# Ledger of designs, part 177: peptides against a protein of PDB entry 4N78

Target 1, 186 residues: chain A of PDB entry 4N78
Amino acid sequence: HFQVICRLLGYQGIAVVMEELLKVVKSLLQGTILQYVKTLMEVMPKICRLPRHEYGSPGILEFFHHQLKDIVEYAELKTVCFQNLREVGNAILFCLLIEQSLSLEEVCDLLHAAPFQNILPRVHVKEGERLDAKMKRLESKYAPLHLVPLIERLGTPQQIAIAREGDLLTKERLCCGLSMFEVILT
Target 2, 155 residues: chain B of PDB entry 4N78
Amino acid sequence: MAELQMLLEEEIPGGRRALFDSYTNLERVADYCENNYIQSADKQRALEETKAYTTQSLASVAYLINTLANNVLQMLDIQASQLRRMESSINHISQTVDIHKEKVARREIGILTTNKNTSRTHKIIAPANLERPVRYIRKPIDYTILDDIGHGVKW

## One batch from the design tools (peptide; made by RFdiffusion4, then SolubleMPNN)

Design b2_p20_3_s3 (from b2_p20_3, 8 letters changed)
Fold by OpenDDE base, seed 4:
Structure b2_p20_3_s3 (fold): chain B 186 residues (1-186), chain C 155 residues (1-155), chain A 20 residues (1-20)
Amino acid sequence: as target 1 above (186 residues)
Amino acid sequence: as target 2 above (155 residues)
Amino acid sequence: SEVERLMQILVTQLVKMGLR
């Protein structure tokens, strides 16, 4: 599903969606969530000492339950704050999945373009075969497919320019060194 | 452009008119030949004359048709060439626009990205050989990372 | 087609004249 979304939206569409999601997340974080956090900080017990281990797990739990009673009983925390956090979480996950899907698509595009861009596949050399011979064979096989050189020979100056630019755009992909998800986490 | 215009406005219409006139003339010649044959005391001579006129008329018509046909063909060739040029131009514009749109889109999405912290794996000490312009040895995209994701062809 | 028709007429007439 995410792959389809990536294909349908393209770079521009993905950018728009991501921007909007970031805005939503920012709004939720700086608005409602922040307010709840502030409120929670106010109601948080000023002195919360770790109970002695002697009380055992149940006793410690009861202690914390008592200390956090006001927080737990804060009804709006459960309904609104947690919902907003879920929304933020979902947005983050969505962004992650979109990025992953986009990366996959980009890699596929790179792989498909490789024969046309003088990028040779990794050759598995069987035992006893000279790597050089295989590479030469592959080079020879794919040489006619090199689009830019072909157009440079046969095309108009305008076509050559477009081909070069297209080649560059094809090679320059986000997956090569860029992460959207890291930005989202910041 | 001038040649095409000449063909469309002068040569082809002129050729059509000439052909029409020739048709009318042929009818007159036919009538003349018929009458001449009927009135002539020497039927053989009249027949030979008719044959001569017929041959001449046919040759004339054939010439006119051929000329007209060639002009039409030439017109079509010129038009076809023009269409091809226009198509090429349109394609060029379209491609330019697409590239531009793509660049814009990439810039937009690029703003939303940061460089992946490539763990300092060991500086692949580029062998000290000559500073060939640091061709951005685009780190070969290690596509092996994708080996585990797709059901693709286990090579 | 009209020219062809005329030519056919001429040829037919010529043939008729020759067969006389």
Scores: peptide ipSAE 0.024, ipTM 0.628, DockQ to the pose 0.008
Fold by OpenDDE base, seed 3:
Structure b2_p20_3_s3 (fold): chain B 186 residues (1-186), chain C 155 residues (1-155), chain A 20 residues (1-20)
Amino acid sequence: as target 1 above (186 residues)
Amino acid sequence: as target 2 above (155 residues)
Amino acid sequence: SEVERLMQILVTQLVKMGLR
């Protein structure tokens, strides 16, 4: 599903969606969540001593439940604050999955374009084969597919310019060194 | 342009008129030959004359048809060439627009990206509106990222 | 088609006239 979304939206659509999600997240964090956090901090018990180990795990849990009873019983926390946190979480996950899907699509595009851009795969050389000879054979095999040189030879100046720009755009992808998710986390 | 105009306005219409006129003339020649054969005391001579007129008429019509056909073909070739040029121009514009749109899109998404190698510390607070020149960090495209998706050969 | 028809008429007339 995310792959389809990436294909449909493209770079521009993804950018718009990501920007809007960031706005929503920011609004939730700085608004409702912040207010609830401040309120929770005020109602937090000032002195919470660790109960003695003699109470065991259930007793310790009951102790903390009692100390936090007012917080747990705060109805708005469950209904509003947790919902907002869920929305933030979903937005973050969405961004992550979109970025991953986009990266996969970009990698596929790079792989498909490689033969046309004189990008040769590293061929596993079996024992006894000269790497250089194999690479030369591959170069010779794919030489006719080199699009930019072909257009430079046969095309008009305008076509050459477009081909070069297209080649550059094809090579320059986000997956090569850029991350959106890091920006979202900041 | 001048050649196409001449073909469309003068040569092809002229050829069509000539062909129409030839039809009228052929009918007259046929009538003449028929009457001449019936009225002539020397039927052999009349037949020879008819043969001569027929041959001449056929040659003339053949020439007119051939000339007209060639002119029409030439016209079509010129028009086809013009259409191809127009198509090429449209394609060029379309491609230019697409490239531009792609560049804009990449700028927009680029604002939402940071370099993967940048340590967590540099809060690139991308100010919203600054056209950060998407420094296409022409970092050499590390295609090694493709190594994990392909035949798994981690060099 | 009209030229073809005329040619056919002419040829037919010639044949009738004994251009064998």
Scores: peptide ipSAE 0.020, ipTM 0.606, DockQ to the pose 0.009
Fold by OpenDDE base, seed 5:
Structure b2_p20_3_s3 (fold): chain B 186 residues (1-186), chain C 155 residues (1-155), chain A 20 residues (1-20)
Amino acid sequence: as target 1 above (186 residues)
Amino acid sequence: as target 2 above (155 residues)
Amino acid sequence: SEVERLMQILVTQLVKMGLR
């Protein structure tokens, strides 16, 4: 599904969605969540001493339940705050998944374009074969597919310009060095 | 363009007119030959003359038709060439627009990206001034990431 | 077609004259 979304939206669509999600997340964090956190901080016990270990796990739990009774009983925390946190979480996950899907698509595009851009895969050399000879053979095999040189030779100046720009755009992909997810986390 | 215009406005219409005129002339020739044959004391000579006129007339008409046909074909070829050029121009514009759109889209999404190599150092990186062109660090694309996904061609 | 028709007429007339 995310792959399809990526294909449908393209870079622009993804950017728009991400921007809107960031706005939503920011709004949630700075608005509702912040307000609840502030409220919770106000209601937090001023002095919360660690209970004696002698009370055991149940006693300690009861102690904290008692100390945090007002917080635990705060119904709006469960219904509103946690929901907002869930929304934030979902947004983050969505962004992650979109980025991953986009990266996959980009890698696929790069792979498909590679033969046309004089990018040769590392070939596994069987024992006894010279890597250099094999690579040279591959280069020779794919040389006719090199798009930019081909167009430079046969094309008009305009076509050459377009081909070069296209080549550049093909090579410059987000997956090569950019992360959206890191921006979302900041 | 001048050649096409000449073909459309002068040569082809002229050829059509010539062909029409030839029809009228052929009728006159036919009438002449008939009358000449009837009035001639030497019918054999008259017949030979008629044959000669007929052959000449047929040759002339054939020539006119051939010329007209060739002009029409030439016209069509020129028009086809013009259409191809127009198509090429449109394609170029389309590609230019697409590239532009792609660049815009990439800029937009690029604003939402950061360099992966940014060292985890907790330095409160001041919001990187939007102005620095995100230099795409050409890291060699590790294509091995796709090795597990596609059943495709074991290279 | 009209030229062809005329040519046919001419040829037919010529043939008629020759057969005569």
Scores: peptide ipSAE 0.023, ipTM 0.622, DockQ to the pose 0.008; fails the geometry check
Fold by OpenDDE base, seed 1:
Structure b2_p20_3_s3 (fold): chain B 186 residues (1-186), chain C 155 residues (1-155), chain A 20 residues (1-20)
Amino acid sequence: as target 1 above (186 residues)
Amino acid sequence: as target 2 above (155 residues)
Amino acid sequence: SEVERLMQILVTQLVKMGLR
């Protein structure tokens, strides 16, 4: 599903969605959640000491239940605050999954473009074969597929410019060093 | 453009008119030859004259048809070439627009990105300053990151 | 087609004249 969303929205659509989600998250955090947290901090017992172990587990539980009774019984916390937290959580997860899906799509694009961009996979050389010889053979095999050099040789100046720009855009991907999710977490 | 216009406005219409006139002339020649043969005391001479006129007329018509056909073919070739050029231009514009859109999109999403800090310290340092790092730092693409994903593609 | 027809007429006339 997220892959389909990434394909449908593209970079621009993803950016827009991410920006809007960030706004929503910011609004929730700075607004309702902050207010509830402040309220909770005000009603929080200033001193909550661990009861003696002699009271046993039921006694300890009862003690904390009594100390936190006002917080536990705060109805708005259960309905509004937790819902907002869920929304924030969902937004974060959504962003993470979108980024992961986008990265996968970018990797696929890079892999598909590789033969045309003189990007050769690292060939696992079995023992006894010269790595250099294999690489040269591969280079020779894929040399006719190098798009930019081919267009530079045969194309018009305009075509060359477009090919170079396209090549650059194909090579430059977010997955190679950029993270959106880290921005969301900050 | 000038050549196409000449073909469309002058050569092809002129050729068509010439061909039409030739048809009319052929009928006249045929009538003349028939009458000449009937009236001539020397039928052999009249026949030879008819053959000569027939050959000449045939050659003329063939020439006119060939010229007209060639002009039409040339016209079509020019038009086809123009269409190809137009298509190329449209494609160029389309590609330019697409590249531009992609660049804009990448800038937009780039604003929402930061460099992957390999620093092990997961300290979610809440940046005090909400200042969105505007700095799109172009890092060299390390394709080694793809090595972990590509296990399924036997090269 | 009209030229062919005229030529056919002419050829036919020539043949008729030659057979005579």
Scores: peptide ipSAE 0.023, ipTM 0.620, DockQ to the pose 0.008

Design b2_p20_3_s4 (from b2_p20_3, 7 letters changed)
Fold by OpenDDE base, seed 1:
Structure b2_p20_3_s4 (fold): chain B 186 residues (1-186), chain C 155 residues (1-155), chain A 20 residues (1-20)
Amino acid sequence: as target 1 above (186 residues)
Amino acid sequence: as target 2 above (155 residues)
Amino acid sequence: EEVEEIMQILTTFLVKMGLR
């Protein structure tokens, strides 16, 4: 699903969605969640000491239940605060999954474009074969597919410009060094 | 453009008119040849004249048809070339717009990104000195050390 | 007869050319 979303939205659509999600998350964190946290801090017992082990597990549980009764019985905590936290969590997960899916799409694009951009995979050298000779052979094999040099030789100035720009856009991908998720976490 | 206009406005219409006029002339020539043959005392001469006029007329019509056909073909070729040029121009504009949109999109999403912290692959420098496997002497964990940290009764 | 043949050829030619 996330792959399809990435394909449909593209960079522009993803950017818009991410921006809106960030706004929502910020609003939730700075608004409702912050207020609930402040309220919870006010009702938190100032001194919560560990009861004596002699009370046993049931007694200790009852002790903490009593100490935290006001928090546990806070109905809005369960209905509103936890829901907001869930929304924040979902937003974060969504961003993560979108970034991962986008990275996969970008890698696929890079792989598909590689033969046309003189990007050759590192060939596994079997024992006894010279790496340089294999690489040269590969280069020679794919040389006719190099798009930019072909267009530079055969194309109009406008076509050459477009080809160069297209080549640059194809090579420069977010997955090569940029992270959206890190921005979301800050 | 000038050539196409000339073909459309002058050459092709002119050729069509010429062909129509030629048809009318052929009928006149036919009538003349028929009358000339009937009225002539020298039938052989009249026949030869008819053959000459017929050959000339057919050659003329064939020439007109060929010229007109070539002009029409030329017109179509020019139009096809114009369409190809228009297509190329549209494609160029479309590609330019797409590239621009992509650049804008990348800038927008780029604002939402930060450089990946290259986790310093701490080269686990294998300590050169293979510390002799210190014989793991299982020292019995003296749990009595924890006796003072909990609510345990000091007996 | 030859004149008639020529006239027929001309007529046939004109018809084929869509001129008659």
Scores: peptide ipSAE 0.023, ipTM 0.684, DockQ to the pose 0.009; fails the geometry check
Fold by OpenDDE base, seed 3:
Structure b2_p20_3_s4 (fold): chain B 186 residues (1-186), chain C 155 residues (1-155), chain A 20 residues (1-20)
Amino acid sequence: as target 1 above (186 residues)
Amino acid sequence: as target 2 above (155 residues)
Amino acid sequence: EEVEEIMQILTTFLVKMGLR
């Protein structure tokens, strides 16, 4: 699903969606969540000492339940605050998954373009074969597919310019060193 | 442009008219030959004359058809060339626009990105055992993972 | 003679047709 979304939206659409999500997240965090957190801080027990281990796990749990009774009984916390936190969480996950999907698409594009851009994979040389000879053979095989040189030879100046720009755009991808998710976490 | 205009306005219409006139003339020639043969005392001579006129008329019509056909073909070639040029121009514009849109899109999304390597700054106080920053050994993207997704030609 | 005449006409035809 996320791959399809990435393909459909493209860079422009993804950017717009991400920006809007960030706005929503910011609004939730600075608004409702912040208010609830402040309220919770006010009702938090000032002194919460660890009960003696002698009470066992159930007794300790009861102790904390008693200490946090006011928080647990705060109905709006469950209905509103947790929902908002879920929304924030979903937004973050969405951004993460979109970035991952986009990265995969970009890698695929790079791989598909590679033969046309004189980017040859490192061939695994079996024992005894000269790497250089194999690479030369590959270069010779794919040489006619090099798009930019081909267009430079046969194309108009305008076509050459477009080809070069296209080549550059194809090579430069976000997956090469950029992260959106880090920005979202900030 | 001038050549195409001449073809469209003068040569092709002229050729069509000539062909039409030729048809009319052929009918007259046929009538003449028929009457001449019937009325002539020398049938052999009349026959030869008819053959001559027939051959000449055929040659003339063939010439007219050929000329007209060539002119039409030439016209079509010129038009085809013009269309190709127009197509090329449109494609160029389209590509230019697409590249521009892509650049804009990349700028927009770029604002939402940061470099992966940079911010060592905020020390998540990792507990004291500094596990050696696992050198992000850029594990070469094992592209073999993608082998199962694409119907790539397994060479 | 007839053949020659026909050939001449054909030749003229060919010339006019641009085949010669």
Scores: peptide ipSAE 0.026, ipTM 0.675, DockQ to the pose 0.011
Fold by OpenDDE base, seed 4:
Structure b2_p20_3_s4 (fold): chain B 186 residues (1-186), chain C 155 residues (1-155), chain A 20 residues (1-20)
Amino acid sequence: as target 1 above (186 residues)
Amino acid sequence: as target 2 above (155 residues)
Amino acid sequence: EEVEEIMQILTTFLVKMGLR
């Protein structure tokens, strides 16, 4: 589904969606979540020391339950705050999955374009074959497919310009060094 | 443009009219030849005259048809050439627009991106047990899988 | 007979050319 979404929206559509999601997340974080966090901080015990391990796990749990009783009993925390946190989480996950899907699509595009851009795959050399010979053979095989040189030879100046720009756009992809998800986490 | 206009407005219509007129004339010639043959005391001469007129008439019609056909073909060639040029122009514009849109889109999404921190720094503490590098047997990307996708020129 | 044949040829030609 995410792959289809990526294909459908393209870079522009994805950008718009991501921007809107960021706005939503920001609004949730700076608004309701922040308010609840502040409230929680107010009701937090001023001094919460770790109980001694000698009390065992149940005793420690009861201790914390008692110390955090006011927080646990805060009904709005479960209903509103947690819901908002879920929304934020979903947004983050959505962004992650979109980025991953986009990266896959970009990689596929790069791979598909490679023969036309004089990008040869790493050739597995069988035992006894010379890497150089195989590479030369591949180069020779794909040489006629090199789009930019072909257009430079046969095309008009305008076509050449377009071909070069297209080639550049094809080569430069987000997956080569850019991350949207890191921005979202910041 | 002038040539095409001349073909469309003058040469082709003129040729069609000429051809139509030639038909009318052929009928007249036929009538004349028939009457001349019947009325002539020298049937052999009349026959030869008829043959001559027939040959001339057919030659003229053939010429007219050929001329008209050539003009039509020329017209079509000019039009085809014009269409090809228009198509090329449209394609160029379309491509330019697409490239521009793509650039804009990339800028927009680019604003939402940051450089991937290739944290070189994590000392991959080589796990003591060197898991034998699973020989990444680079399976050669079998590009033949793509052979079925698109009209590949089967060499 | 020859004249008739010529006339028939001409007529046939005219018909084939859609002129008749």
Scores: peptide ipSAE 0.024, ipTM 0.689, DockQ to the pose 0.011
Fold by OpenDDE base, seed 2:
Structure b2_p20_3_s4 (fold): chain B 186 residues (1-186), chain C 155 residues (1-155), chain A 20 residues (1-20)
Amino acid sequence: as target 1 above (186 residues)
Amino acid sequence: as target 2 above (155 residues)
Amino acid sequence: EEVEEIMQILTTFLVKMGLR
């Protein structure tokens, strides 16, 4: 599903969705969640000491239940606050999954474009073979597929310009060094 | 452009008219040949003349048709070339627009990104002194120390 | 007869060429 969303929205659509999600998250955090946190802080016991271990696990549990009774009985906490926290969590997860899906798509695009952009994989060198010789052979093999040089040789000036720009756009992807998720976490 | 216009406005219509006129002339030639054959005392000569006129007329018509056909083909080729050029222009514009849109989109999403902190995996330089794993000598936990703590029945 | 044949050939040619 996330892959499909990434394909349908593209960079622009993803950006819009992410911006809106950030707004929603900000609104939830600064509004409802903050208010509930403040309220919870007010009702929180000022002094909550660890009960003596001598009371046993049941006694300790009862102690904390008693101390937190007002919080536990606060019905709106379960219905509204936790729901808002879930929404925030879902938004974060959504962003993470979108970024991951986008990264996969970008990597795929890069891999597909690589032979046409003179990006060659590292060749496994068997013992006794020169890496340089193998790489040179590989370069020679794929040289005819290099799109930009081909167009520079055969194309019009306009086509050359477009090819260069397209090549640059193809090479420059977010997955190469950028993270959206880190922005969301800040 | 001038060539196409000439073909459309002058050469092709002119060729069609010429062909029509040729038809009319062929009819006249046929009538002449028929009358000449009937009236001629030398029928063999009249027949040979008819054959000659027929051959000439057919050759003329064939030439006119060929010329007209070639002009039409040339017209179509020119039009096809024009369409290809238009297509190329449209494609160029389309590509330019797409590139622009992509750049805008990338700027927009770029605002929402930060550089991946490639934590330079500091080569965990294995400290040269591999602290010899202090052999965790499991000292058996003597639980008898706890015998005095709690309601355990001192046997 | 030969003249008629020639005329028929001419007529047929004209018809095939859409001139008639």
Scores: peptide ipSAE 0.023, ipTM 0.691, DockQ to the pose 0.009

